# Ledger of designs, part 305: peptides against a protein of PDB entry 5EIB

Target 1, 366 residues: chain A of PDB entry 5EIB
Amino acid sequence: VDLEPGTMDSVRSGPFGQIFRPDNFVFGQSGAGNNWAKGHYTEGAELVDSVLDVVRKESESCDCLQGFQLTHSLGGGTGSGMGTLLISKIREEYPDRIMNTFSVMPSPKVSDTVVEPYNATLSVHQLVENTDETYCIDNEALYDICFRTLKLTTPTYGDLNHLVSATMSGVTTCLRFPGQLNADLRKLAVNMVPFPRLHFFMPGFAPLTSRGSQQYRALTVPELTQQMFDSKNMMAACDPRHGRYLTVAAIFRGRMSMKEVDEQMLNVQNKNSSYFVEWIPNNVKTAVCDIPPRGLKMSATFIGNSTAIQELFKRISEQFTAMFRRKAFLHWYTGEGMDEMEFTEAESNMNDLVSEYQQYQDATAD
Target 2, 366 residues: chain A of PDB entry 5EIB as posed
Amino acid sequence: VDLEPGTMDSVRSGPFGQIFRPDNFVFGQSGAGNNWAKGHYTEGAELVDSVLDVVRKESESCDCLQGFQLTHSLGGGTGSGMGTLLISKIREEYPDRIMNTFSVMPSPKVSDTVVEPYNATLSVHQLVENTDETYSIDNEALYDICFRTLKLTTPTYGDLNHLVSATMSGVTTCLRFPGQLNADLRKLAVNMVPFPRLHFFMPGFAPLTSRGSQQYRALTVPELTQQMFDSKNMMAACDPRHGRYLTVAAIFRGRMSMKEVDEQMLNVQNKNSSYFVEWIPNNVKTAVCDIPPRGLKMSATFIGNSTAIQELFKRISEQFTAMFRRKAFLHWYTGEGMDEMEFTEAESNMNDLVSEYQQYQDATAD

## One batch from the design tools (peptide; made by RFdiffusion4, then SolubleMPNN)

Design b2_p27_5_s2 (from b2_p27_5, 18 letters changed)
Fold by OpenDDE base, seed 2:
Structure b2_p27_5_s2 (fold): chain B 366 residues (1-366), chain A 27 residues (1-27)
Amino acid sequence: as target 1 above (366 residues)
Amino acid sequence: SELDEEIKKRREKRKELEEKKKKEEEE
């Protein structure tokens, strides 16, 4: 789905364009112009019914519909505005299904779009209310991984998208292979989301190695486990050492000893015990899938529900507040029928979310 | 689970909001 036709043509002409059914390409003509309001209230609202018709058709074809997965950017007008409209509409029609998102957070290092803080804040407000699980993929963190860890001098969108795809493949492993922990979206939600508003995850993937070091690095379970819990390996631009993990899931892939995985997972928890909440028992879940990802012998994917994710929302809030106080570009949104109150409500809800994370960070076992 | 209860509450509240919106659109 896109409000721009050229994006659909690019997907269709791409190396995997043939895997998508032609009838499942829904696109507009006008685009969103990086405006959330155009995505949500005008251009997106005109297209959303056509998307819902496709969603219904595909949902009816499912033997067992667990829920929906949306991948979108929160910086642009289409992914943010129309994406959140679509989430709302799907949730209205399918209230009993899980809403899962891969939400790409904007970064000034990757995009110069000045209105990204508005689009992101307005989107986060919708995600708090209308999703059950949200993987926060921060372009800041992806850029930093590419630059620092992968030793790419000038990270490209292709390099960032490679990290996103590896992560998405990792977190969905348990859904795609039988007999795994978190074999359905609902079980994942039950294991990962102790408090329904606190459903934002920091993902991570291991191994991440520079091209020059790949040939010399033995992939071991200890190394995967250590890298997976490294703050520099998080795909959300927050430091888990500044917060506490509410819940963690680790998904190992490849032929390895389950015993060795369990030992290393216990060791990393014990070593980092100060970064876990003590009042949530058995809050670390581990899965092992014998099928490695393509081109790797072994991998590990991390899913963390950490109170440190408030750092991501604080950064967005600070940028939002600095623009909103000046009413900078606000007329682009109000001209699409938005009220200034919607901005204030969105900011307030995001600040409340930050406060909730902080409360649980500071909570002690009684 | 506490999550299942709150998911249930959100579903109920959403149904109430949908019913309200439908009534407002029918008036």
Scores: peptide ipSAE 0.020, ipTM 0.396, DockQ to the pose 0.030
Fold by OpenDDE base, seed 1:
Structure b2_p27_5_s2 (fold): chain B 366 residues (1-366), chain A 27 residues (1-27)
Amino acid sequence: as target 1 above (366 residues)
Amino acid sequence: SELDEEIKKRREKRKELEEKKKKEEEE
């Protein structure tokens, strides 16, 4: 789904364009112009019914509908505005189904779109209320991984999207292969979300290797385990060492010893025990899938629910506040029928979320 | 739904603002 036809043509003409049904391409003509209000209330709201018709049709064809997965950007008007509108509409129609998102967080290092803090804040407000699980994929973290770890001099959107794709493939492994931990979206939510509002995840992936070093690197379970817990491998721009893990899931792929995985996972938990809450029992879950990713012998995917995710929201909030105090570009949103109060409500809810994460970070076992 | 009413309200407000701008440009 997009409000711009050109993006859909790029997907259709792409190497995987044929995997999508032609009738499932829904697109507008006018775009959102990076304006959340256009995506949510005007241009997107004109298209949303056509999208819902496709969603209904595909849902009716499912033998067992678990829920929905949305991939969207929070910086752009379509992904943020129309994406969150679609989430709300799907939730109204399917209240008993899991809403899962892959939400790409904006970064000034990657995009020059000045209104991204507004679009992100307005989106986070919707995601807090209307999603059950949100993978926070931060363009800042992706850029830093590409630059520092992958040693790419000038990271491209293609390089970033490769990391996103690897992460998405990793976190969905349990859904795609039978007999795994978190084999359904609801079980993932139960294991990962101890508090309903605190459903924002830090994904991570291993191995992350530069093209020049790939040929010489032995992939081992200890190395994968160490890398997946390394702050430098997180796809969200926050340091887990500045917070505490509420819950963790680790998904290993490839032919490896389950015993070795369990030993390494125990070792990494013990080494990092100060970065876990002690009052949530069995808060680390491990899965092993014998089927490796394409082109790798083995991988590990990390899902962390950490109070350190507040650093990401604080960054967005600071940028938002700096713009909103100046009323910068606010007329672009109010001109689409929004009120300034909606900005204040969204800011407040995001700040409340930050405060909730901080409260649970500071909580001790009684 | 409540959301539909909210969308409708915002669309109406957009229209009012556009009509107001046109009047201000004609004066």
Scores: peptide ipSAE 0.255, ipTM 0.801, DockQ to the pose 0.964
Fold by OpenDDE base, seed 4:
Structure b2_p27_5_s2 (fold): chain B 366 residues (1-366), chain A 27 residues (1-27)
Amino acid sequence: as target 1 above (366 residues)
Amino acid sequence: SELDEEIKKRREKRKELEEKKKKEEEE
């Protein structure tokens, strides 16, 4: 789905364009112009019914509908505004189904779009209320991984999207292969989300290796385990050492010893015990899938529900506040029918979320 | 739905703002 037709033509003409049903391409004539309000209340609201008709048709064709998965950007007007509108509409029609998102967080390091903090804050406000599980894919973290770890001098959107694709493939492994831990979205929510509002995940992937070093590195379970818990491998620009893990899932792929995985997972938990909450028993879950990713012998995907995710929200909030105090570009949103109160409500709810994470970070076992 | 009513109100408010802006540009 896009408000711009050119993006859909690019997907359709791509090497995998034929895997999508032609009737499932829904597109507008006019883009959101990087404005959340255009995506949510105007241009996106004109298109949303056509999207819902497709969603209904595909949902009726499912033998067992678990829920919905949305991939969207929070910086752009379509992904942020129309994406959150679509989430709200799907939630209204399917209240008992899991809403899962891959939400790409904006960063000034990657985009020059000045209004991204508004779009992100308005989106986070909707995601807090209307999603059950949100994978935070931070463009800042992706850029830093590409530059520092992958040694790409000039990271491209293609390089960032490769990391996103690897992460998405990793976290969906349990959904795609039977007999795994978290084999459905509801079990994932039960295992990963101890508190309904605290459903924002820090994903990570291993191995992350520069093209020049890939050929020479033996992939081992200890190396994967160590790397996936490294802050430099997190797809969100947060340091897990500044917070505490509420819950963790680790998804290993490839032919490996389950015993070795369990030993390494125990070792990494013990080594990092100060970074876990003590009051949530059995808060680390491990899955092993014998089927490796394409081109790798083995991989590990990390899903962390950490109170350190508040660093991401604080960054967005600081940027938002700096713009909103100046009323910078606010007329672009108010001109679409928005009120300044909606900005204040969204900022407040995001700050409340940060405060909730901090409270659970500071909570000790009584 | 409540959301449909809100979308409708926002669309109406947008039209009113566009009409006001047009009047201010004609004065």
Scores: peptide ipSAE 0.029, ipTM 0.584, DockQ to the pose 0.938
Fold by OpenDDE base, seed 3:
Structure b2_p27_5_s2 (fold): chain B 366 residues (1-366), chain A 27 residues (1-27)
Amino acid sequence: as target 1 above (366 residues)
Amino acid sequence: SELDEEIKKRREKRKELEEKKKKEEEE
């Protein structure tokens, strides 16, 4: 789904374009112009019913519908505005189904879109209320991984999207292979979300290896485990050392010893015990899938529910506040029928979320 | 604190859910 037809043509012409049903390509003509309000209230609102018709049709074809997965950007107008409208409409129609998102957070290092703080804040407000699970994929973290770890001198959107795809493949491994931990979206939510509003995850992936170093890197369970918990491998621009993990899931892929995985996972928890809350028992879950990812002997994917994710929301809030106090570009949103109150409500809810994470970070077992 | 009570309530609920799941897997 897109408000611009050109993105759909790129998907259709791609190597996998034929795996999608032609009737499932829904697109607009006018675009959102990087405006959340156009995505949510005008251009997106005109298209949403056509998308819902496709969603209904595909849902009816499912033997057992677990829920929905949305991949979107929070910086643009379509992914942020129309994406959150679609989430709201699907939640209204399917209130008993899991809503899962892969939400790409904006970064000034990657995009010059001046209104990204508005689009992100307005989107986070919707995600807090209408999603059960949100993977926070931060363009800043992706850029830093590409530049520092992968040694890409000029990271492209293609390079960033490669990391996103690897992460998505990793976190969905348990959903695609039978007999795994978190084999459905609801079990994942039960394991990962101790408090309903605190459903924002920090994903990570290992191995992250530069092209020049791939041939020299031994892929071992200890190395994967260490890298998976390394702050430099987090796909969200927050330091897990500045917070505490509420819950963690680790998904290993490839032929490896379950015993070795369990030993290394215990060792990394013990070494990082100060970064876990002591008051949530059995808060680390581990899965092993014998099927490696394409082109790798083994991998590990990390899912962290950490109070450190508040750093991401604080960054967005600071940028939002600096713009909103000046009423910068506000007329682009109010001109599409938004009230200034919606901005204040979204800011308030995001600040409340930050406060909630801080409260649980400071909570003791006593 | 209200937070400690909520933490306790969530622990109890998780334990109940784990026990229920274990019973459903034994049936």
Scores: peptide ipSAE 0.000, ipTM 0.218, DockQ to the pose 0.010

Design b2_p27_5_s3 (from b2_p27_5, 13 letters changed)
Fold by OpenDDE base, seed 4:
Structure b2_p27_5_s3 (fold): chain B 366 residues (1-366), chain A 27 residues (1-27)
Amino acid sequence: as target 1 above (366 residues)
Amino acid sequence: SELDKKIEEAKEKREKLLKEKAEKEAE
């Protein structure tokens, strides 16, 4: 789904365009112009019913509908505004189904779109209330990985999207292969989300190697485990050492010893015990899938529910506040029929979320 | 739904603002 037709033509002309049903391509004629309000109340609202008709049709064709997965950008008006509109509409119609998102967080390092903090804040407000699990994919973290770890001098959107794709493939491994831990979206939510509002995940992927170093790097379970817990491998620009893990899932792929995985996972937990909450028992889950990713012998995917994710929300909040205090570009949103109060409510709810993460970070076992 | 009400309220506000703008551009 997109409000711009050109994006759909790019997908159709792509190497995998034939995998998608032609009738499942829903697009508008006019984009949201990087405005959440256009995506949510104007252009998106005009298109949403046609998308819901497709969603209903596909849902009826499912033998066992677990829930929905949305991939969207929070910086752009379509992904942010229309994406959150779709989440709300789907939740109204399917209140018993899991809502899962891959939410791409904006960064000034990647985009010059000045209103991204507004779109992100308005989106996070909706995601707090209307999703069950959200993978935070931060363009700042992706850029830093591409530049520092992958040694790409000028990271492209293609390079960032490659990391997104690898991460999405990793976290969905348990859903795609039978007999795995977290084999359904509901079990994932139960294992990863101890508190309903605290459903924002820090994803990570290993191995991350520069093209020049790939030939010298052994792929071992210890190296995967070490890299997976390294802050430099997180797809969200947060340092896990500045917070505490509420829950963790580790998903290993490839032929490896379960015993070695369990030993390395125990070792990394023991070494990092200060970065876990002590009051959530059995808060680390491990899965192993014998099927490696394409082109790799083995991989590990990390899903962390960490209180350090508040660093991401604080960054967005600071950028939002700096613009909102100046009333910068507000007339673009209010002109679409939004109330200025919706900005204040969204800012408040995001700050409440930050405060909740901090409360659980500071909580000790009684 | 509550969301449908918000969409309709936004539409009404937008229509009002467009009308007010057109009136100002005509003075």
Scores: peptide ipSAE 0.410, ipTM 0.872, DockQ to the pose 0.970
Fold by OpenDDE base, seed 1:
Structure b2_p27_5_s3 (fold): chain B 366 residues (1-366), chain A 27 residues (1-27)
Amino acid sequence: as target 1 above (366 residues)
Amino acid sequence: SELDKKIEEAKEKREKLLKEKAEKEAE
């Protein structure tokens, strides 16, 4: 789904364009112009019914509908505005189904679009209320991984999207291979979300290796485990050491010993015990899938629900506040029929979310 | 739904703003 026709043509012409049904391509004629309000109330609102018709059709064809997965950017008007509109509409129609998102967070290091903080804040407000699980994929973290870890001097969107794709493939492994941990979206939510509003995850993927070092790197369970818990390996731009893990899931792929995985997972938890809450029992879950990713002997995917994720929201909030105090570009949103009150409500809800994470970070077992 | 109401309210506001703009451009 996109408000811009050209993106759909790019998907169709791509190496995997043929795997999608032509009738499942829904697109507008006028883009959102990086305006959440256009995506949510104008151009997106005109298109959303056509998308819902496709969603209904595909849902009816499912033997067992678990829920929905949306991948979107929070910086752009379509992904943010129309994406959150679609989430709300799907939630209204399917209130008993899981809403899962892969939400790409904007970064000043990757985009010069000045209104991204508005689009992100307005989107986060919707995600807090209308999603059950949100994987926070931060373009800042992806850029930093590409630059620092992968040794890419000039990271491209292709390089970033490769990390996103690897991560998405990793976190969905349990859904795609029966008999694994978190084999369904609801079980994932139960395991990962101890508090309904605190459903924002930091994903990570291992191995991350520069092209020049790939030939010399042994892939071992200890190395995967160490890299997976490294703060520099998080796909969200927050340091887990500045917070506490509420819950963790680790998904290993490839031929490895379950015993070795369990030993390494225990060792890393013990080493990092100060970075876990002590009052949530059995808050680390591990799965092993014998089927490796394509081109790798083994991998590990990390899902963390950490109070450190508040750093990401604080960054967005600071950028938002700096713009909103100046009333910068507000006329672009108010011109679409939004009230300034919606900005204030979104800011407030995001700040409340930050406060909730901080509360649970500071909570001790009595 | 509440969402549909918000969409309609936004539309009405947008239409009003467009009308007010057109009136100002005609003066």
Scores: peptide ipSAE 0.408, ipTM 0.872, DockQ to the pose 0.969
Fold by OpenDDE base, seed 5:
Structure b2_p27_5_s3 (fold): chain B 366 residues (1-366), chain A 27 residues (1-27)
Amino acid sequence: as target 1 above (366 residues)
Amino acid sequence: SELDKKIEEAKEKREKLLKEKAEKEAE
């Protein structure tokens, strides 16, 4: 789904364009212009019923509908505004189904879009209420990985999107292969989300290796395990050492010893015990899939529900507040019929979320 | 739905703003 026709043509002409049914391409004629309110109340609202018709049709064709997965950017008007509109509409129609998102967080390092803090804050407000699981993919973290770890001098959106794709492939491994931990979206939610509002995940992938060194790197279970828990491998710009893990899932792929994986996972938990909450029993889950990802002998994907994710929301909130206090570009949103109160409600809810994460970070076992 | 109500309220506000703008441009 896109409000811009040109984006859809690029997907159709792409190497995987044939995977999607032509009838499942819904697009507008007028873009959201990086405005959440256009995506949510104007252009997106005009298109959403056509998208819902496709969603219903595909849902009816499912033998066992688990839920929905949305991939969107929170910086742009379409992904943020229309994406969250679609989430809300799907939640109203399918209240018993899991809503899962891959939400790309904006970064000043990657985008010159001045209104991204508004779009992100307004989106996070919707995601807090209307999603069950949200993978936070931070463009800042992706940029830093590309630049520092992958040694790309000038990271492109293509390079960032490659990391997004690797992460998405990793976290969906258990859904795609039988007999795995978290084999369905509901089990993932039960294992990863101890508190309904605290459903924002920090994904990570290992190995992250520069193209020049990839051929020479021996991949071992200990190295993968160590890299998964390294802050430099996180796809969200948060340091896990500044918070505590509520829950963790580790998904190993490739031919490896289950015993070795369990030993290394125990070792890393013991080594990092201060970064886990002690009051959630069995909060680390491990899965092993014998099928490696394409081009790798083995990999590991990390899913962390960490209170450190508050750093991401604080960053957005600070940027939002700095703009909103000046009423900068506010007339672009209010001109679409949006109320100024929706900004303050969104800011408040995001700050409440930060406070909730901090509360559980500071909580001790009774 | 509550969401449909919000969408309609936004539409009404937008229509009002457009009308007020047109009135100001005619003056």
Scores: peptide ipSAE 0.398, ipTM 0.868, DockQ to the pose 0.973
Fold by OpenDDE base, seed 3:
Structure b2_p27_5_s3 (fold): chain B 366 residues (1-366), chain A 27 residues (1-27)
Amino acid sequence: as target 1 above (366 residues)
Amino acid sequence: SELDKKIEEAKEKREKLLKEKAEKEAE
């Protein structure tokens, strides 16, 4: 789904365009112009019913509908405004289904879109209320991984999207292969979300290896385990060492010893015990899938629910507040019929979320 | 729904703003 027709043509012409049903391509004509209000209340609102018709049709074709997965950007008007509109509409129609998102966070290092802090803040407000699970994918973290770890001198959107795709494939492994821990979205939510509002995850992937060193790297369970807990491999721009893990899931893929995985996962927890909350029992979950990802002998995907994610929201909030105090570009949103109060509500809710994460970070076992 | 109400309220506000703009441009 997009408000711009050109994006759909790019997907159709892509190497996997034939996997998608032609009738499932819904697109607008006008675009959102990087305006959340335009995506949410105008052009997005005009298109949303056509998207819902497709969603209904696909949902009716499912033998067992678990939930929905949305991938969107929070910086642009379509992904942010229309994406959150779609989430809200799906939630209203399917209240008993899991809403899972892969939400790409904007970064000033990657995008020149001035109003991204508004779009992101307004989106986070919707995600707090209307999603059950949100994977936070930060463009800044992706850029830093590409530059520092992958040794790409000029990271492209293609390079960033490759990391996103690897992560999405990793986190969805348990959903796609039977007999795994977290085999459904609801079990994942139960295991990962101890508090309903605190459903924002930092994903990570291992191995992350530069193209020049791939051939020389032996992939071992200890190396994967160490790398997946490394702050440099987090795809959210927060340092897990500045917070505490509420919950963790580790998803290993490839032919490996379950015993070795369990031993290494225990070792990494013990080494990093200060970075876990002690009052949530059994807060680390491990899954092993015997089927490796394409082109790798083995991989590990990390899902962290950490109080350190507040750093991401603080960054957005600071940028938002600096713009909103000046009423910069506010007329673009109010001109679409949006109220200034919605900005204040969104800012407040995001600040409350930050405060909630901090509260649980500072909480001790009684 | 609450969302449909917000969408309609935004539409009404937008229509009002467009009308007020058109009236000012006609003066």
Scores: peptide ipSAE 0.395, ipTM 0.867, DockQ to the pose 0.966

